Peptides against a protein of PDB entry 5KEZ. Designs and how they scored, part 122

Target 1, 320 residues: chain A of PDB entry 5KEZ
Amino acid sequence: NVAIYNPFRPWWERYQPVSYKLCTRSGNEDEFRNMVTRCNNVGVRIYVDAVINHMCGNAVSAGTSSTCGSYFNPGSRDFPAVPYSGWDFNDGKCKTGSGDIENYNDATQVRDCRLTGLLDLALEKDYVRSKIAEYMNHLIDIGVAGFRLDASKHMWPGDIKAILDKLHNLNSNWFPAGSKPFIYQEVIDLGGEPIKSSDYFGNGRVTEFKYGAKLGTVIRKWNGEKMSYLKNWGEGWGFVPSDRALVFVDNHDNQRGHGAGGASILTFWDARLYKMAVGFMLAHPYGFTRVMSSYRWPRQFQNGNDVNDWVGPPNNNGVI

## One batch from the design tools (peptide; made by RFdiffusion4, then SolubleMPNN)

Design b2_p18_1_s4 (from b2_p18_1, 10 letters changed)
Fold by OpenDDE base, seed 3:
Structure b2_p18_1_s4 (fold): chain B 320 residues (1-320), chain A 18 residues (1-18)
Amino acid sequence: as target 1 above (320 residues)
Amino acid sequence: MKLVTSRPGQPHGETYYE
């Protein structure tokens, strides 16, 4: 991914890829392989956050400022480490004046235009699908158990399916023969927009962002909410079917006051209430559960926003 | 100037320059 130095190595630089090489601020491919092996050997499975909707921001300067040292040129859509070129992006398909998503009520814009300047990959192309599949298959062959598909809302479900159909079975050294990768898709659906979580059920589980948002309001006792109302928690609250849901109290985005859920989201900053929420989530049978592991940073609120929400985990000069 | 991303409401949020 792009190495960002202003601010200094933010967490979100990971979501601006310039190659599919397995060398980042967390380590190199050998170290990753070693970790996956050690984890699998003790029954801990690894799921990769796969950023496959886009490459880096269109305004990032060309050069070799990347975690693997690979050259890239966003201006010319040149990513030779893949390789991608201008033919592999949706620039000509997006019809907005800016090239970015301007209206989230237009499903076509949401999927064909750039997410906040991030160069949008032409996932309809078999070449692009194959490059992504090669990346994911390399990870599968290393021994990962599945994937979080980042920004799934911004990809056509059929394109995702086409990629998934190219994937190998899981590594038989640790998984039963014929096992398929576990897939969960990040889809922010709080209602009110044309893209629905149900559009993605055919590909795997989806993130249920209503879960953390609503649970937060209940535990905080906002709007007259009571714990007793949780008696029909899950589908009874309008959530997706349990067998399609991946649930969580918070994630890296809404932990920072951003994303789906707003101020209702409980985080480690609200230690007591957070433990209550996580405890409830783990005890309740609805959905597949995910627990957040995070870190403290020097929050600095200006006009209601944390100006330090970019701060990444504890690191040694940018290396985790 | 470098592109900075904050995520107020969507997976990758808003972009600004520093």
Scores: peptide ipSAE 0.031, ipTM 0.723, DockQ to the pose 0.146; fails the geometry check
Fold by OpenDDE base, seed 1:
Structure b2_p18_1_s4 (fold): chain B 320 residues (1-320), chain A 18 residues (1-18)
Amino acid sequence: as target 1 above (320 residues)
Amino acid sequence: MKLVTSRPGQPHGETYYE
């Protein structure tokens, strides 16, 4: 991915790929392979947060300032390490003046325009689909068990399906023959927008963001809500079907909410309430559960905003 | 108040009440 130095190596640089090389501040490919093997050998499965909607930001300077030294040029849409060129992006399909998503009530913009400047891949193209599938298949062959598909809301469900149809079965060294990768899709659907979680049910599970949001309000006893109201928790609260839901109390995005914005989301910063929420989630049968493992950073609130919400995970291993 | 998620200036979004 791109190496960002202002701010200094933020967490979100990881979501700005310039290649599909497994070489980041988290480690190199050999280290990753070693981890996957060790985990599989003791029954711990690995799923990968796969960033396949986009490459890096359009405003990033061209050069070799990346975690694995690969050259890239966002301005010309050149990513030779893949390779991608200008033909592999949705620049021509996006009709907004900026090239970015400007209206989230326009599903076409949401899927064909750049997410906050991130160069949007043309996933309709078989070439692009194949390159992504190759990346994911490499991971499958290493021994991963599945994927979180980042920014799925910004991809057409059919394009995702086309990619998934190219995926190998899981590595038979650790998984039964014919096993399929576990897929869950990050779709932020809190209502009010045209894109719905249900659009993606055919591809796998979907993140249910209403879960953490609503649970937070209940645990916090906001608006007179009581835990007794959780009697019909799940579908009864308007959530997606249990067999399509991946549920969580918080994630890396919403735990960085500030002021009144993310106030409902419970995080490790609210230890007692967070433990209650996580405990409830793990005890309740609704959905497939994900437990967050995060880190502390030096929060600094200015005008209700944490100016240090960019701070990445601790790194002292010397990997750039 | 409505909970919303936006991505103002970075790849991933933040939650807000409005």
Scores: peptide ipSAE 0.026, ipTM 0.680, DockQ to the pose 0.361
Fold by OpenDDE base, seed 2:
Structure b2_p18_1_s4 (fold): chain B 320 residues (1-320), chain A 18 residues (1-18)
Amino acid sequence: as target 1 above (320 residues)
Amino acid sequence: MKLVTSRPGQPHGETYYE
């Protein structure tokens, strides 16, 4: 991914890829392979956060300022380490003046235009699908168990399916023969927008962002909410079917005061309430549960916003 | 008011009402 130095090595630089090389602030491919092997040998499975909707931001300077030293040029859409070129992006498909998503009520913009300047990959192209599949298959062959698909809302479900159909079975050294990768898709659907979580059910599980938002409201006792109202928690609250849901109290986005859920989201900053929410989630049978492991950072609020929400995990001069 | 989910200058999103 790109190496960002202003601010200094933010967490979100990881979501701006310039190649599919397993070479980042967290380590190199050999170290990753070693970790996967050690985890699998004790029954701990690894799921990769796969960034496949886009490459880096269009405004990032060209050069070799990346975690693996790969050259890239956002201006010319040149990513030779893949390789991608101008033919592999949706620049000509997006019809907005800026090239960015301008209206989230337009599903076509949401999927064909740039997410906050991030160069949008043309996932309709078999070439692009194949490059992504090769990346994911390399990970499968290493021994990962599945994937979180980042920014799935911004990809056409059919394009995702086409990629998934190219995936290998899981590594038989650790998984039963014929096992398929576990897929869960980040789709933010709190209602009110044309893109729905149900559009993605055919590809795997989806993130249920209503879960953390509603649970936070109940635990906080906002608007007269009571724990007794959780009697029909799950589908009874309008959530997606349990077998399609990945549930969580918080994630890295809404932990920082932005993203889906708003102020209702409980985090480790509210330790007592957070433990109650996580305990409830783990005890209740609805959905596939995900527990957050995070870190503290020096929050500085200005006008209600944390100006240090960019701060990444503990590191040694940028190396995790 | 309509709940809208976007992503700010960072690659990850915020929720706002319009």
Scores: peptide ipSAE 0.027, ipTM 0.693, DockQ to the pose 0.416
Fold by OpenDDE base, seed 5:
Structure b2_p18_1_s4 (fold): chain B 320 residues (1-320), chain A 18 residues (1-18)
Amino acid sequence: as target 1 above (320 residues)
Amino acid sequence: MKLVTSRPGQPHGETYYE
């Protein structure tokens, strides 16, 4: 991914890929392979956060300022380490003036335009699908158990399916023959927008952001809500079917601001209430549960927003 | 109120009501 220095090595630089090389601040491919092997050998499975919707930001300077030193040129859409070129992006499909998503009520913009400047891959192209599949298959062959698909809202479900259809079975050294990768898709659906979580049920599980938002409200005793109202928790609260849901109290995004659940979201900053929420989540049978492991940072609120929400994990001058 | 998804300068959008 790109190395961003302003702000200094933010967490989100990891979501700006310039290649599919397994070479980041977290380690190299050999180290990753070693970790996966060790984890699998003790029954711990690895699921990769796969960034396949886009490459890096369009405004990033060309060069070799990346975690693996690969050259890239956002301006010309040149990512030779893949390789991608200008033919592999949705620039011509996006009809907005900026090239970015301007209206989230326009599903076409959401999927064909750039997410906050991130160069949007043309996932309709078999070439692009194949390059992504090769990346994911390499990970599968290493021994990962599945994937979180980042920014799934911004990809056409059919394109995702086409990629998934190219995937290998899981590595038989650790998984039963014929096992398929576990897929869950990040889709922020709190209602009110045209893209729905249900659009993606065919590809795997989806994130249920209503879970953390509603649970937070209940635990906080907002709006007169009571724990007793959780009697029909899950589908009874309008959530997606349990077998399609990945549930969580908080994630890295909504932990940092008012997005994807708002002020109701409980985090480690609200230690007591957070423990209650996590305990409830783990005890309740609804959905596939995910527990957050995070870190503290120097929060600085200005006008209700944390201006330091970019701060990444603990590091020594950029080295993790 | 309108539900919007936005996150300037970062790759992940945030949904909120305005």
Scores: peptide ipSAE 0.027, ipTM 0.710, DockQ to the pose 0.490

Design b2_p18_2_s1 (from b2_p18_2, 12 letters changed)
Fold by OpenDDE base, seed 2:
Structure b2_p18_2_s1 (fold): chain B 320 residues (1-320), chain A 18 residues (1-18)
Amino acid sequence: as target 1 above (320 residues)
Amino acid sequence: SWATEQYNKYIERLKKLY
């Protein structure tokens, strides 16, 4: 991915890829392979956060400022380490003046235009699908168990399906023969937009962002909410079917107070309430549960916003 | 920087979903 130095190596640089090389701040491919093997050998499975909707920002300077030193040129859409070229992006398909998503009520813009300037891959092209599948298959062959698909809302479900159809079975050294990768898709659906979580049910599980938002409201006792109202928690609260839901109290985005769910989201900063929420989630049978393991950072609020919300995990001068 | 600006735009987008 792109190496960002201002601010100094923020967490979100990981979501601006310039190649599919397994070479990042966390280590090289050999180290990753070693970690996967060691985890699998003790029954711990690895799921990769796969960023496949886009490459880096369109205005990032060309050069070799990347975690693996690969050259890239956003201006010419040149990513030779893949390789991608100008033919592999949706520049000509997006109809907005800026090239960015301008109207989130227009599903075509949401999927064909750039997410906040991030170069949008032409996932309709078999070449692009194949390059992504090769990346994911390499991970599968290493021994990962599945994937979180980042920014799934911004990809056509059919394009995702086409990629998934190219995936290998899981590595038989650790998984039963014929096992398929576990897929869960990040889709932010709190209602009010044309794109729905149900559009993606055919590809795998989806994130249920209503879960953490509503649970936070209840535990905080906002708007007269009571714990007793959780008797029909799950589908009874308008959530997606349990077998399609991946649930969580917080994630890396909304833990910083800006994401889906807003101020209702409970985090480790409110330790007592957070433990209650996580405990309830783990005890209740609805959905596939995900528990957050995060870190503290020096929060500094200015006008209601944490100016240090960019801070990444603990590191040694940029090396994790 | 441009990168910071893009991050801020991303955060603003997420806020709109609240």
Scores: peptide ipSAE 0.045, ipTM 0.696, DockQ to the pose 0.849
Fold by OpenDDE base, seed 5:
Structure b2_p18_2_s1 (fold): chain B 320 residues (1-320), chain A 18 residues (1-18)
Amino acid sequence: as target 1 above (320 residues)
Amino acid sequence: SWATEQYNKYIERLKKLY
């Protein structure tokens, strides 16, 4: 991915890929392979956060300022380490003036335009699908068990399916022959927008962001909500079917107090309430559960916003 | 910077979804 220095190595630089090489601040491919092997050997499975909707920001300076040293040129859409070129992006499809998503009530914009300047891959192209599949298959062959598909809301479900159809069976060293990768898709659907979580049920599970938002409200006793109202928790609260739901109290985005539940989201910053929420989640049968493991950072609120919400994981002058 | 600007736009999008 790109190396961002202003702000200094933010967490979100990880979501601006310039290649599919497994060399980041987390380590190199050999180290990753070693980790996967060690985890699998003790029954811990690895699911990769796969960023396949886009490459890096369109205005990032060309050069080799990336975690693996690969050259890239966003201006010309040149990513030779893949390789991608200008023909592999949706620049011509997006009809907005900026090239970015401008109206989230326009599903076509949401899927064909750039997410906040991130170069949007043309996932309709078999070439692009194949390159992504090769990346994911490499991971599968290493021994990962499945994937979180980042920014799934911004990809056409059919394009996702086409990629998934190219995937190998899981590595038979650790998984039964014929096993398929576990897929869950990040789709933020709190209502009010045309794209729905149900659009993606055919590809695998989806994130249910209503879960953390509503649970936070209940635990906080906001709006007169009571714990007793959780009697019909799950589908009874309007959530997606349990067998399609990936549930969580918080994630890295809404932990920073913005959207997808807003201030209702419980985090480790509110330790007591958070433990209550996580305990409830783990005890309740609804959905496939995910527990967050995060870190503290020096929060500084200005006008209700944490100006340091960019801060990445603990590091020593950029070295993790 | 441009990077900061894009990040802020992303955050604003998230706020809108609440």
Scores: peptide ipSAE 0.032, ipTM 0.678, DockQ to the pose 0.874
Fold by OpenDDE base, seed 3:
Structure b2_p18_2_s1 (fold): chain B 320 residues (1-320), chain A 18 residues (1-18)
Amino acid sequence: as target 1 above (320 residues)
Amino acid sequence: SWATEQYNKYIERLKKLY
C-alpha cells in the first residue's frame, strides 16, 4: 500500500493499495506465511482484510512511496506491480463531475465512482477479477481461512460473486478437503439508502452495523432504552438473518465516528460499558461474532472532533 | 494534506450513515 508520511503512517494507509504484494508495515511475505502456519497449527485461523474495490487515492504522488517499494502512478492509473493500467478502472463509467461518489442515493454512483478519491477498479472486467482472484488464491494457498471484503457496498454483488467463483478450496493441510473460504462483506446498511445488505447475502455473510449502534444505545440507556428491550434482539430488531450476520460492538472505523449513531458506539474508551456490550454479544446466539482489539492514541479534540483519529497502532518508525 | 482530507471525507461519510 501507499506509505503516507503526512500524517505519519496513519492506520488508513493500509486501505490504499498499490500492489497485491504481501510486504507491509506488518512484515514481509515470509513472516506472514510463518505466522499463518503457526496460527493454523494451534487452531487459530486467519482472515484477511482484502481491499479489492479500489487502489490508492487519485491524487497521491507518483513514485515508489509504498510499503513494498513498488512504483505506482495514480495520475496515469499505472500500477505495474499488478499490473493495472487505465483500462482497468471505472473512470469512463462514472458520470459525476468530480469522478467521486456524490450521491449515495444513486446506487450506480456508489458502485462505479471513486470512494473519496480512491481509484475505482473495473470489476466487471475478467482481467481485473482474475488479478484479484490470484491475490486471494495466493493467500488461500498460504493457509488463510477466509476474507473480509472491504468496501463491498461499493462493488456490484455479481462482480464479487465472479471473483469468489475463481477461488481455490482452502489448504487441505489444515482444512477439510473441499472447504470454501469464509467470506464476510463490509456493507454499511443502516437504512435510508438504496443499497441493501440483502443484495450481498449470496456471496457470504454481511457486517451488521445496526448491531453495535443499537446495542450502544441500549447499554447507554439513551432515549429511554432498556436492557429488557433486548428480549427479541437480532432479527426482531430488524437485523439481517442470523446466518448472514457478522456482528461486532465496534470496529476501527466507527471507533472514530460521531453523530447519533457514531456516538452510540461503545469502545474501549468506555471500558465498563464496553465490557458489558461485548459480554452480551458473546453470550447471545445472534450472528457470527467479532471482537475488536484496539489501542490507545493521543486523542485531541477540536470542535468536537479528534484531530488525531488518524493515528495507527503503536509502531517503530512506521513498522508495527 | 490531501491524504488527511480524503480520510476526513471518509469519516464524514461514515457519520452520515449513522
Scores: peptide ipSAE 0.031, ipTM 0.681, DockQ to the pose 0.725
Fold by OpenDDE base, seed 1:
Structure b2_p18_2_s1 (fold): chain B 320 residues (1-320), chain A 18 residues (1-18)
Amino acid sequence: as target 1 above (320 residues)
Amino acid sequence: SWATEQYNKYIERLKKLY
């Protein structure tokens, strides 16, 4: 991915890929392979956060300032390490003046335009689908068990399906023959927008963002909410079907919420309440559960906003 | 920086949803 130095190596630089090389501040391919093998050997499975909707930001300077030193040129849409070129992006398909998503009530913009400047891949093209599938299949061959598909809301469900249809069965060294990768899709659907979580049910599970938001409200006893109201927790609260839901108390995005928006989300910063929420989640049968493992950073609030919400995870291995 | 601005825009988007 792109190496961002201002601010210094933020967490979100990992979501600006310039290649599909397994070479980041998290480690190299050999180290990753070693981890996957080690985990599989003791029954711990690995899923990968796959960033396949986009490449890096359109305004990032061209060069080799990336975690693996690969050259890239956002201006010309040149990513030779893949390779991608100008033919592989939705620049001509997006009809907004900026090239970015301007109206989230327009599903076409949401899927065909750039998410906050991130170069939007033309997933309608078989070439692009194949390159992504090759990347994911390489990971499957290493021994991963599945994937989180980042920014799925910004991809057409049919394009996702086309990619998934190209995936191999899981590695038979650790999985039964014919096993398929576990897929869950990050779709932020809290209502009010045309794109729905149900659009993606055919591809796999979907993140249920209502879960953490509503649970936080209940645990915090906001608006007269009571724990007893959780009797019909799950579908009874308007959540997606249990067999389509991936549930969580917080994630790396919404734990950085501040002010009025996202204030209900419980995080490790509120340790006692957070433990209650996580405990409830793990005890309740609804959905497939995900527990967050995060880190502390030096929070600095200015006008109600944490100006240090960009701070990335600790790194002391000397790898940039 | 541009990167920071894009990040902030993304965070603002999240605020609209929650």
Scores: peptide ipSAE 0.034, ipTM 0.695, DockQ to the pose 0.641

